Peptides against a protein of PDB entry 3OIQ. Designs and how they scored, part 1

All scores and structures are predictions.

Target 1, 212 residues: chain A of PDB entry 3OIQ
Amino acid sequence: KNRIFVSSSKDFEGYPSKAIVPVQFVALLTSIHLTETKCLLGFSNFERRGDQSQEDQYLIKLKFKDRGSERLARITISLLCQYFDIELPDLDSDSGASPTVILRDIHLERLCFSSCKALYVSKHGNYTLFLEDIKPLDLVSVISTISTKSTNSSKHSSSELISECDLNNSLVDIFNNLIEMNRDEKNRFKFVKLIHYDIELKKFVQDQQKVL
Structure headers, positions and changes below count from the first letter of each chain, unless a header shows other numbers.
Peptide ipSAE is a variant of ipSAE made for these designs: the mean of its two directions, with the distance scale d0 fixed at 1.0 Angstrom where the peptide's residues are scored. Compare it only between designs on the same protein; published cut-offs may not carry over.
The geometry check fails a fold that doesn't show the stated peptide or that is severely misdrawn somewhere.

## One batch from the design tools (peptide; aimed at target 1 I20 V121)

Design b1_p8_1 (made by RFdiffusion4)
Pose (drawn by RFdiffusion4):
Structure b1_p8_1 (pose): chain A 183 residues (1-47, 54-90, 99-149, 165-212), chain P 8 residues (1-8)
Amino acid sequence: KNRIFVSSSKDFEGYPSKAIVPVQFVALLTSIHLTETKCLLGFSNFEQEDQYLIKLKFKDRGSERLARITISLLCQYFDIELPDPTVILRDIHLERLCFSSCKALYVSKHGNYTLFLEDIKPLDLVSVISTISTKCDLNNSLVDIFNNLIEMNRDEKNRFKFVKLIHYDIELKKFVQDQQKVL
Amino acid sequence: SLEDYLYS
């Protein structure tokens, strides 16, 4: 195929006014909006706000069920508590870091566009830390994301703090420290 | 069919 890797949501400015373009990006899961009619997943690389809004489209009940199971499994994989109806989660990153490799379809018309979900591969934080420490587009994005998360933690006014993560590991405390030295 | 679905 010819899937185009995007490093930023701003890349979508050069894309056609009407086209179907397979894309791929890496980001943190930041929000979920699940209704009976549609589902939107928000991701961000904190270059610090929501940036990618990925849509799971379903019309009938059969496809709705699949969408619900998909959200359920994604949340379970990240240890996100889910009440299972309109379901809303925000600023997930303030509580949990959820790196994800996502493949999507860019669909545009009249200059407007929507990113539809093709695949989502959650990335283990332990592997993310290891992948950065031992050591392309994926890795560049994982590094950039973690750097921005580091600067957000330094900023006193920003609500993001590693120590406030429900999964603040000793190894996470270690990687963050030894990561600032590079800065 | 897939295009109609995505553009709808």

Design b1_p8_1_s1 (made by RFdiffusion4, then SolubleMPNN; from b1_p8_1, 3 letters changed)
Fold by OpenDDE base, seed 3:
Structure b1_p8_1_s1 (fold): chain B 212 residues (1-212), chain A 8 residues (1-8)
Amino acid sequence: as target 1 above (212 residues)
Amino acid sequence: SLEEFLLS
């Protein structure tokens, strides 16, 4: 089956109650939940959902059933956090207690753009998204991608790749949503509060704000 | 919630 690009987590409301569908999306990492028994990553594109929290619109489960899958999950989290400069407690502590990591509202301090591949698995009207692959995206690269209407359609016709248009549209939508949040005095998100807020991001946001 | 379901 071809991988489906998902622009909104609301799309899953229309998905079959019993299916396995490979999906792909781009979103910001918002939460990490690692316990003794489970590993979840929260992502959001901050699409407006009425009065509901805009965080964790995509809850992605990492397989966490055995020592091998647990190790893979821990490595995945460690690598992501290293990439995004998120400080984690030592996950390899020889103390027989698996460290619990619960991070929320990551987007308030860092814009952690991520391209995710997942399996939508539904049964009895409920669904779970299982992580298949994750690619962290560099913010500079994201800004450049949005700023340059990339005309370079590298026709890599593989049905599993995000179309450049889908990626660009999703990235633009995320930034537009963040700009709206930044303008809202009641919203905790502010670009100036980002740890990595720099002149480049400032300029980009200012330029995007003029178009909105 | 979906979160509760995924965490259960």
Scores: peptide ipSAE 0.026, ipTM 0.658, DockQ to the pose 0.070
OpenDDE base, seeds 1, 2, 4, 5: peptide ipSAE 0.021, 0.022, 0.020, 0.021; ipTM 0.652, 0.660, 0.649, 0.652; seeds 1, 2 fail the geometry check

Design b1_p8_1_s2 (made by RFdiffusion4, then SolubleMPNN; from b1_p8_1, 5 letters changed)
Fold by OpenDDE base, seed 4:
Structure b1_p8_1_s2 (fold): chain B 212 residues (1-212), chain A 8 residues (1-8)
Amino acid sequence: as target 1 above (212 residues)
Amino acid sequence: SLLEFLLE
């Protein structure tokens, strides 16, 4: 089955009530929930949804049924946090206690762009997204991609053709949404409060603000 | 089923 690129989490409202659909999206990491019994990752494109929280528009479940899947989940979280410079408590505590990690509102401190592959699994109209793969994206690379409109269609093989256009459009939409949030005095998100706020990001935001 | 396995 071909993988479907998803631009909005609202797309799932139109999906079959009983299906397994491979999907892919790009979003910002907003939350991490690791307990003894489950592992969840929250992502958002910050699409306007009225008065609803813009956090966790995509809730992704990691398999967490046995020691092997639990270990894989912990390794995945560790690698993501290492990539994004997110401080975690030591997940490998020799004390045999499974560490609990609950992080929220990650986007208020760090822009953690991620390309996610997942399985949409529905039954009786309810769905769950299961993580298949995750690729963290470097912010500098994201900014450069948006700025250059780089049509470098790396036509990677036809079977996983996420339109490079769809990825780029989603990245632009995310930044536009963040700019709108930054302009809103009531919104907690501010670019200047990001730990990694630098001259490059500042310039990019200023240039994008002139187009909106 | 795979569906049941994933929804559990």
Scores: peptide ipSAE 0.041, ipTM 0.768, DockQ to the pose 0.596
OpenDDE base, seeds 1, 2, 3, 5: peptide ipSAE 0.040, 0.040, 0.030, 0.039; ipTM 0.766, 0.767, 0.700, 0.765

Design b1_p8_1_s3 (made by RFdiffusion4, then SolubleMPNN; from b1_p8_1, 4 letters changed)
Fold by OpenDDE base, seed 3:
Structure b1_p8_1_s3 (fold): chain B 212 residues (1-212), chain A 8 residues (1-8)
Amino acid sequence: as target 1 above (212 residues)
Amino acid sequence: SLEKFLLE
């Protein structure tokens, strides 16, 4: 089955009430929820959804049923947090207490762009997204990708690869949404409050703001 | 919401 690129989490409202659909999206990591029984990652494109919170538009479940899946989930979280320079408590504590990690509003401090592959699984009109794969994206690489509109279609095997156009469009949409949030005085998101706010990001945002 | 998913 071909993997479907999802540009909006609203797309799932039109999905079948009973299906398994491989999907892929790019979004910002917004939350991490690790408890003794569950592991969830929240992502958002920050699309305006009326008065609803723009956080956690994509709730991605990691399998957490046995020691093997739990270990994989913990490793996944550790690697993501290491990549994005997110401080986590030591998940390997010899104390038989499973560490609880609850992080919210990650996007207020760090832009954690992530390309996610997931399984959309629906039953009786409810759905769950199960993580299959995650690729963290470097912010500099994201900025460069948007700025260059890279025409270099590297012909990697067509059946599971997102079109470069879909990725670029989604990244542009995210930045546009962030710019709108930054302009809104009521919104907590501000680029200048990002820990990694630098001259490059500043320039990029200023240039994008001129087009909007 | 995260809360809805925690309750499921």
Scores: peptide ipSAE 0.018, ipTM 0.639, DockQ to the pose 0.061
OpenDDE base, seeds 1, 2, 4, 5: peptide ipSAE 0.017, 0.017, 0.024, 0.018; ipTM 0.637, 0.645, 0.661, 0.661; seed 4 fails the geometry check

Design b1_p8_1_s4 (made by RFdiffusion4, then SolubleMPNN; from b1_p8_1, 4 letters changed)
Fold by OpenDDE base, seed 1:
Structure b1_p8_1_s4 (fold): chain B 212 residues (1-212), chain A 8 residues (1-8)
Amino acid sequence: as target 1 above (212 residues)
Amino acid sequence: SLLEFLLS
């Protein structure tokens, strides 16, 4: 079955009430929930949804049913946090209790762009997204990709690979949404409050703001 | 089914 690229979490409202659909999306990591019984990752593209919270528009579940899957989930979280320089609370508590990690609003401090592959699984109109694969994206690479493709509208018509265009369009949309949030005085998100806010990001944001 | 297994 072909994997479907998802540009909005609203797309799932039109999906079958009983199906398994392989999907892919790009979004920012917003939350991590690791407990004794579950592992969830929250993502968002910050699409406006009225007055609702813009975090966790994509709630992704990791398999967490046995010792093997639990270990895999913990390793996955550890590797993601290492990549994005997210400090986890010391998991080495001498108490043999499985460490609990609850992080929210990650996007307020770090832009953690991620390309996710997941299984959309629905029953009786309810759905769950199960993580199949995750690729963290480097912010510098994201900025460079957006900046270079804005010029080459070349019509290359070819094959079924999730179009590099779909990925780029989604990345642009995310930045545009963040720019709108940054302009809103009521919104907590501000680019200048990001830990990794540098000259390159500043320049990119300023250039994008001129187009909006 | 795989669906039932994943939703369980």
Scores: peptide ipSAE 0.027, ipTM 0.732, DockQ to the pose 0.554
OpenDDE base, seeds 2, 3, 4, 5: peptide ipSAE 0.033, 0.023, 0.019, 0.026; ipTM 0.665, 0.662, 0.649, 0.728; seeds 2, 3 fail the geometry check

Design b1_p8_2 (made by RFdiffusion4)
Pose (drawn by RFdiffusion4):
Structure b1_p8_2 (pose): chain A 183 residues (1-47, 54-90, 99-149, 165-212), chain P 8 residues (1-8)
Amino acid sequence: KNRIFVSSSKDFEGYPSKAIVPVQFVALLTSIHLTETKCLLGFSNFEQEDQYLIKLKFKDRGSERLARITISLLCQYFDIELPDPTVILRDIHLERLCFSSCKALYVSKHGNYTLFLEDIKPLDLVSVISTISTKCDLNNSLVDIFNNLIEMNRDEKNRFKFVKLIHYDIELKKFVQDQQKVL
Amino acid sequence: SFFAELAL
């Protein structure tokens, strides 16, 4: 195939006014909006706000069920508590870091566009830390995301703090420290 | 891919 890797949501400015383009990006899961009619997943690389809004489209009940199971499994994988109806989660990153490799389909018309979900591969934080420490587009993005997360932690006014993560590991405390030295 | 196919 010819899936185009996007490093930023701004890349979508050069894309056709009407086309179907397979894309891929890396980001943190930041929000979920699940209704009976639609589902939107928000991701961000904090270059510091929501940036990617991925849509799971479904019309009938059968496809709604699949969408619900998909959200259930994604949340369970990241240890996200889910009440299972309109379901809303925000600023998930303030509580949990959820790196994800996502493949999507860019669909545009009249200059407007929507990113539809093709695949989502959650990335283990332990592997993310290891992948950065031992050591392309994926790695560049993981590095950039973690750097921005580091600057956000330094900023006193920003609500993002590693120590406030429900999963603040000793190893996480270690990687963050030894990561600032590089800065 | 299933959800993307629904969009088409």

Design b1_p8_2_s1 (made by RFdiffusion4, then SolubleMPNN; from b1_p8_2 with F2I)
Fold by OpenDDE base, seed 5:
Structure b1_p8_2_s1 (fold): chain B 212 residues (1-212), chain A 8 residues (1-8)
Amino acid sequence: as target 1 above (212 residues)
Amino acid sequence: SIFAELAL
């Protein structure tokens, strides 16, 4: 089965009650939950869902059943956090206590754009997303990608690959949602509170705000 | 499948 690009986590409500479906999405990392028994990553595109929290719209499980899978999960988290400059406690502590990491609201300090491949696995109407692959995206690269395509509405030919259009549309939608959140005085999200807020991001946000 | 056992 081909991998399906997912633009909204609502798409899963229409998915089969008993299936395994390879999916891909792009979203912001919002949470990390590592305990002795589980590893979860939360992601969001900040799509408005009424009164529901806009965080953790994509809750992704890492395999965490044996020492090998636990090690892989810890390495995955460490590499992501190193890439995004997220401070973590040492995950390799010889102290026999499995380090517990609970981070939330990551998007309030850092825009951690991530391209995720996952398996949608459903049974009896409930589903779980299992991480298959994760690619962190550089914010400068995201900004450049959006900025260059707003000028090139040139017809890219129909090929059945997850279109470079789907990725860009989702990145634009995320930024538009963040701009709306930034405009809302009640929303905790503000671009100026990001640790990595620079002149480039400021300019990009100002230019996108003129189109909305 | 190993994944179907993981979802339960």
Scores: peptide ipSAE 0.021, ipTM 0.701, DockQ to the pose 0.246
OpenDDE base, seeds 1, 2, 3, 4: peptide ipSAE 0.011, 0.021, 0.009, 0.012; ipTM 0.623, 0.690, 0.616, 0.658

Design b1_p8_2_s2 (made by RFdiffusion4, then SolubleMPNN; from b1_p8_2 with F2H E5Q)
Fold by OpenDDE base, seed 4:
Parts: structure tokens; sequence; C-alpha cells
Structure b1_p8_2_s2 (fold): chain B 212 residues (1-212), chain A 8 residues (1-8)
């Protein structure tokens, strides 16, 4: 089955009430919720949804049903947090309580761009997104990807082009949404409050602000 | 690289 690229989590409102659909999206990691009974990752592209929260637009479930799936979920969280320099409590604590991790508003401190593959699974009109694969994206690589593609429409094969255009468009849309949030005095998001805010990101944001 | 492949 072909994997569908998803640019908006609203697309799922049009999806079948009973289906299994492989999907892919790119978004910012906004939350981590690891408890004794569940593991959830929140992602957002910060698309404006009226009065709805811009956080956790993509709620992704990790399988957490047995000791093997729980271990895989914990390893996934540890590796993501290590990649994004997110401080976690030690998940191997000898205190026989499973570590609880509840992180929110991750995007206020770090831009954690992630390419996610998931299964959309619907039953009785409700859906769940199950994580299949995650690739963290380096911010410098994201900036470079957006900056370079403004100039080279050169002929590569039609099947690789669609997925790469969709990815870049979604990355641009995320940055545009973040720029709008940064301009809003009521919005908590500010680029200058990011731990990794540097001269490169500053310049990129200033250059993107001139195109908007 | 992709590092988290979850077998569902």
Amino acid sequence: as target 1 above (212 residues)
Amino acid sequence: SHFAQLAL
C-alpha cells in the first residue's frame, strides 16, 4: 500500500471510519507522555485551527501492551531525547517504579523537527495513529533544505519528487506558522527563547519574514 | 538515519 503524505492533521477528518492507512508527516515534537500504562508523542505543525490548541495536533501512540513493547517505547523516547538534547530522568532507575515522563511545550525551548511514519487505524469513527518509524531532523539540515530549493526545479524522477516537495512545503509551512506565533505578543513561542537560537537561525527567520 | 522502527 502506498504511504500517504499528510500536510494537515485535519486530513484525518476525511479518512474512512474503518481503515488502516499508512501515513507520513513532518512536524515539531511538542509533548512526551510516558506513564506505566501508555506512551504518547505529541507533534504539531502549528496550523491555525481557530480557538483550538496548536499543540499535539498529531497524537502518536507507541505500542505499550507488554514488557517488550514497553522497553521499545522507552528506548525510542531515550534516543529522541538524546538526539534533541532533552534532559530526561534516568529511565533505568533501580527504584522499581516505572519512570513517568511528562514533557509539554517542548517547542518553546527546542525545535524538534521529526519525520514520522505512522499507521492511521480507525474503528467506529475514532482513530489512533500508531508510530511505525521516526526520524529526527537536524535544524541546520531543515534550514538548508528550505533555503536551497527556491532555485532548482531540475528534472528528477516523478515518484521521488512528490514526497520531497511535500516534505519541503510542510517544513516551510511550519516555519511560517512559527513566524506568525513569534509576531503575536500573546503567543508564548519566541525564537529568541529557544536554547539553540543562534546567528544562523536568526538570519534564516529574518529572511523568511521578508517573504511573508 | 531512521533509528526507531516499531514493529506493530
Scores: peptide ipSAE 0.013, ipTM 0.660, DockQ to the pose 0.174
OpenDDE base, seeds 1, 2, 3, 5: peptide ipSAE 0.012, 0.012, 0.012, 0.012; ipTM 0.602, 0.596, 0.626, 0.625

Design b1_p8_2_s3 (made by RFdiffusion4, then SolubleMPNN; from b1_p8_2, 3 letters changed)
Fold by OpenDDE base, seed 3:
Structure b1_p8_2_s3 (fold): chain B 212 residues (1-212), chain A 8 residues (1-8)
Amino acid sequence: as target 1 above (212 residues)
Amino acid sequence: MHFAQLAL
């Protein structure tokens, strides 16, 4: 089966009540939940969903069933946090207990763009997304990708073009949603509160705001 | 067109 690009986590409402579907999306990392018994990653594109929280629209489960899968989950979290410069609370509990990491609202401090591959697995109308692959995206590379694609429809192969157009559209949608959140006085999200807020991001946001 | 590929 071909992997389906998902632009909205609402798309899953129309998905079969009993299926396994390989999916791909791009979103911001919003939460990390690592305990002794589970590992979850929250992602969002901040699509408006009425009165529902815009956080954790994609709740991704890591396999956490045995020492090997637990180790892989911990390594995955460590590598993501290292890539995004996320400070993990000191994992040095002198107690020999496996460290618990609970981070929320990551997007309020850092824009952690991530391309995710997951398995949608449904049973009896409920679904779970299982992580297959994650690629962190550099913010400068995201900004450059959005800024340059306004001018060049270059003819590449139809399957790679669809994935690149879908990725670009979703990145634009995320920034548009963040701009709307930044304009809302009630919303906690503000670009100027990001730890990595620089002149480049400021200019990009100002230029996108003129088109909206 | 995308949903017809989900059922196979």
Scores: peptide ipSAE 0.007, ipTM 0.515, DockQ to the pose 0.049
OpenDDE base, seeds 1, 2, 4, 5: peptide ipSAE 0.006, 0.006, 0.015, 0.007; ipTM 0.507, 0.513, 0.623, 0.513; seed 4 fails the geometry check

Design b1_p8_2_s4 (made by RFdiffusion4, then SolubleMPNN; from b1_p8_2, 3 letters changed)
Fold by OpenDDE base, seed 3:
Structure b1_p8_2_s4 (fold): chain B 212 residues (1-212), chain A 8 residues (1-8)
Amino acid sequence: as target 1 above (212 residues)
Amino acid sequence: MHFAKLAL
């Protein structure tokens, strides 16, 4: 089955009540929930959903059922946090107690862009997204990708083009949503509060704000 | 960043 690119987590409301669908999306990492029994990652594109929280729009489950899957989940979390410069406790504590990590509102301090591959698995109208693959995206690379695609419609193969256009559109949508959140005085999100807020990000946001 | 409980 071809992997479906998902631009909105609302798309899952139209998905079959009994299916397995490979999906891909890009979003910001918003939460990490690692306990003795569960590993969840929250992601969001900050799409407006009325009065609903814009956080954790994509709740992604890691397999966490045996020592091998638990170890893989911990390694996945460690590598993501190392990439995004998120401080974690040592997850390999020799004490036999696995540390509990609960991080929320990650996007308020760091823009952790991530390309996720997941399995949508539905049963009886409920669904779960299972992580298959995750690629962290560098913010400078994200900014450059959005800035350069305004000028070059280069003809490459139709299937890779769709995925790159979908990725770019979703990255633009995320930034537009963040700009709207930044303009809202009631919203906690502010670009100037990001730990990595620099001249490049400032300029990019200012230039995007002129188009909106 | 709201650290909810580091329980070692």
Scores: peptide ipSAE 0.007, ipTM 0.537, DockQ to the pose 0.033
OpenDDE base, seeds 1, 2, 4, 5: peptide ipSAE 0.007, 0.007, 0.007, 0.007; ipTM 0.532, 0.532, 0.537, 0.529; seed 4 fails the geometry check

Design b1_p8_3 (made by RFdiffusion4)
Pose (drawn by RFdiffusion4):
Structure b1_p8_3 (pose): chain A 183 residues (1-47, 54-90, 99-149, 165-212), chain P 8 residues (1-8)
Amino acid sequence: KNRIFVSSSKDFEGYPSKAIVPVQFVALLTSIHLTETKCLLGFSNFEQEDQYLIKLKFKDRGSERLARITISLLCQYFDIELPDPTVILRDIHLERLCFSSCKALYVSKHGNYTLFLEDIKPLDLVSVISTISTKCDLNNSLVDIFNNLIEMNRDEKNRFKFVKLIHYDIELKKFVQDQQKVL
Amino acid sequence: SLEEYLYS
């Protein structure tokens, strides 16, 4: 194929006014909006706000069920508690870090566009830390994301704090420290 | 088709 890797949502400015373009990006899961009619997943690389809004489209009940199972499994994989109806989660990163490699379809018309979900591969935080420590586009993005997360932690006014993560590991405390030295 | 579905 010819899937185009995007490093930032701003890249979508050069894309056609009407086209179907396979894309791929890496980011943190930040929000879920699940209704009976549609589902939107928000991701961000914190270059610090929501940036990618990925849509799971479904019309009938059969496809709705699949969307619900998909959300259920994604949340379970990240240890996100899910009440299973309109379901809303926000600023998930303040409580949990959820790196994800996502493949999407860019669909535009009249200059407007929507990113539809093709695949989502959750990335284990332990692997993310290891991948950064031992050591392309994926790695560049993982590094940039973690750096921005580091600067957000330094900023006193920003609500993001590693120590406030429900999964604040000793190894996470360690990687963050040894990561600031590089700065 | 898939294209029609995505643009609907």

Design b1_p8_3_s1 (made by RFdiffusion4, then SolubleMPNN; from b1_p8_3, 4 letters changed)
Fold by OpenDDE base, seed 5:
Structure b1_p8_3_s1 (fold): chain B 212 residues (1-212), chain A 8 residues (1-8)
Amino acid sequence: as target 1 above (212 residues)
Amino acid sequence: SLVEELLE
């Protein structure tokens, strides 16, 4: 089955009530929830959804049923946090208690762009997104990709090529949404409060703001 | 079913 690129989490409202659909999206990591019984990742593109929280628009479940899946989940979280310079409590604490990690509002400090592959699994009108794969995206690479309308369709012939256009459009949409949030005095998000706020990001944001 | 296994 072809993997579907999802540009909005609202797309799932139109999905079948009983299906398994491989999907892919790009979003910002907003939350991490690791407990003894579950592992969840929250993502958002910050699409305006009325008065609802713009966080965790994509709630992704990691398999957490056995020691193997739990280990994989913990490793995944560790690697993501290492990549994004997110401080985690030592997950290897000798205290036989499984470490609990609850992080929220990650986007207020760090832009953690991630390309996610997931399984949409629905039953009786409810759905769960199960993580299949995650690729963290470097912010510099994201900025470069948006700035260079890379018309270089390198025809990598593999049928799994997400349209480079879909990826780019989603990244642009995310930045546009962040710019709107940054302009809103009521919104907590500010680019200047990002730990990794640099001259390159500043220039990029300023240039994008002129077009919006 | 795989759906049931994943949702359990």
Scores: peptide ipSAE 0.061, ipTM 0.813, DockQ to the pose 0.502
OpenDDE base, seeds 1, 2, 3, 4: peptide ipSAE 0.030, 0.058, 0.032, 0.060; ipTM 0.714, 0.807, 0.723, 0.811; seeds 3, 4 fail the geometry check

Design b1_p8_3_s2 (made by RFdiffusion4, then SolubleMPNN; from b1_p8_3, 5 letters changed)
Fold by OpenDDE base, seed 1:
Structure b1_p8_3_s2 (fold): chain B 212 residues (1-212), chain A 8 residues (1-8)
Amino acid sequence: as target 1 above (212 residues)
Amino acid sequence: SKVDELLS
């Protein structure tokens, strides 16, 4: 079965009411929700959708049904947080209670670019996205990829690979959306408030702002 | 169905 690249979470509005569709997208991690009964990851491309919150446009569920799946979910979250330098509250409370993690608005402090593979599963018009795979992306690598590929649109139609063009276009769109948010005085997102805001990111944003 | 198994 061919995996579909998704550029917008609006694409799911046109999907079948009863289906299993393998999908892939690139987005920023916005939230982590780990409780005793659920494990969810929120992602966003920050596409403008009226006056609604732009976080959690992609709500991804991790399987959390048994001790094995719970362990896998916790390890996945731990590894993601380690990769992105996200501080988890010390889960080592001596109380034998399963650690609860609720993080929101992660994008206000860190740009956590992620390539996600998921299963779109729908029934009766409702859908759930189940995580199949996640690849965290390094911000420096994202910036370099956008900066270098803007020049070589060689239309080599290799048919089977989820087009490197689709990935790059999505990354560009995310940055453009973040630039618009940064310009909006009412928006809480500001590049200068990112913990990892450096000279490279500053220069990249300044250069992109000249093209927009 | 596989859908029901995943959503259960």
Scores: peptide ipSAE 0.170, ipTM 0.878, DockQ to the pose 0.484
OpenDDE base, seeds 2, 3, 4, 5: peptide ipSAE 0.169, 0.040, 0.170, 0.169; ipTM 0.877, 0.753, 0.877, 0.877; seed 3 fails the geometry check

Design b1_p8_3_s3 (made by RFdiffusion4, then SolubleMPNN; from b1_p8_3, 3 letters changed)
Fold by OpenDDE base, seed 4:
Structure b1_p8_3_s3 (fold): chain B 212 residues (1-212), chain A 8 residues (1-8)
Amino acid sequence: as target 1 above (212 residues)
Amino acid sequence: SLVEELLS
């Protein structure tokens, strides 16, 4: 089955009540939930949903049923956090006690753009998203990609059925949503509060604000 | 089924 690009988590409301569908999306990492028994990642594109929280619009489950899957989950979390410069307790502590990690509202401090591959699995109208793959995206690369929208990067990597256009459009939508949140005095998100807020990001945001 | 195994 071909992998489907998902631009909104609302798309799943129209998905079959009994299916397995490979999907892909791009979103910001918003939460990490790692305990002794489960591992969940929250993502959002911050699409407006009325008065509902815009956090964790995509809740992604990592397999966590045996020592092998637990180890893989911990390695995945460690690598993501290393990439995004997120401080974690040492997950490999020799003390045998697996540390509990609960991080929320990651987007308030860091923009952690991620391209996710997942399995949509549904039964009786309920669904779960299982992580298959995750690629962290560099913020500078995201900014450059959005700024150069007109260049046909013909990198047809034949293996990614997902158009570069879908990825780029979703990245733009995320930034537009963040700009709207930044303008809202009631919203906690502010670009100037990001730990990595620099002159480049400032300029990019200012330029995007002129188009909106 | 794989669905049942994943949703369990």
Scores: peptide ipSAE 0.036, ipTM 0.759, DockQ to the pose 0.488
OpenDDE base, seeds 1, 2, 3, 5: peptide ipSAE 0.024, 0.035, 0.025, 0.032; ipTM 0.677, 0.756, 0.685, 0.736

Design b1_p8_3_s4 (made by RFdiffusion4, then SolubleMPNN; from b1_p8_3, 4 letters changed)
Fold by OpenDDE base, seed 2:
Structure b1_p8_3_s4 (fold): chain B 212 residues (1-212), chain A 8 residues (1-8)
Amino acid sequence: as target 1 above (212 residues)
Amino acid sequence: SKVEELLS
């Protein structure tokens, strides 16, 4: 079955009430929830949904049923956090207690762009997204990709499973949403409060703000 | 079913 690119989590409202659908999306990591019994990742595009919280628009479940799947989930979390410079408590604590990790509002400190592959699984109108694959994206590479597409309308549809256009459009939409949040005095998100806020990001945001 | 195995 072909994998479907998802630009909005609202797309799932039109999905079958009983199905398994391979999907993919790009979003910012917003939350991590690792306990003894479950592992969840929250992602968001920060699409405006009225007065609803813009966090965790995509709630992704990692399989957590046996020692093998639990180990894979913990390794996945460790590698993601290492890549994004997210501080985790030592998961190898000799205390025999399974480490609990609860992180929220990650986007307030770090922009963690991620390309996700998941299985949409629905039953009786409720659905769960199961993680199949995750690729963290480098912020410098994201900025460069957006900046080059604004100048080069070259129709190189590379045969990758994700239309380069769909990926780039979603990245642009995320940044535009963040710019709107940054302009809103009531919104907690501010670019200048990001730990990795640098001259390159500052310049990019300033240039994008002139076009919006 | 495969769906039930995934949702369990």
Scores: peptide ipSAE 0.045, ipTM 0.792, DockQ to the pose 0.495
OpenDDE base, seeds 1, 3, 4, 5: peptide ipSAE 0.023, 0.029, 0.023, 0.044; ipTM 0.676, 0.706, 0.680, 0.791

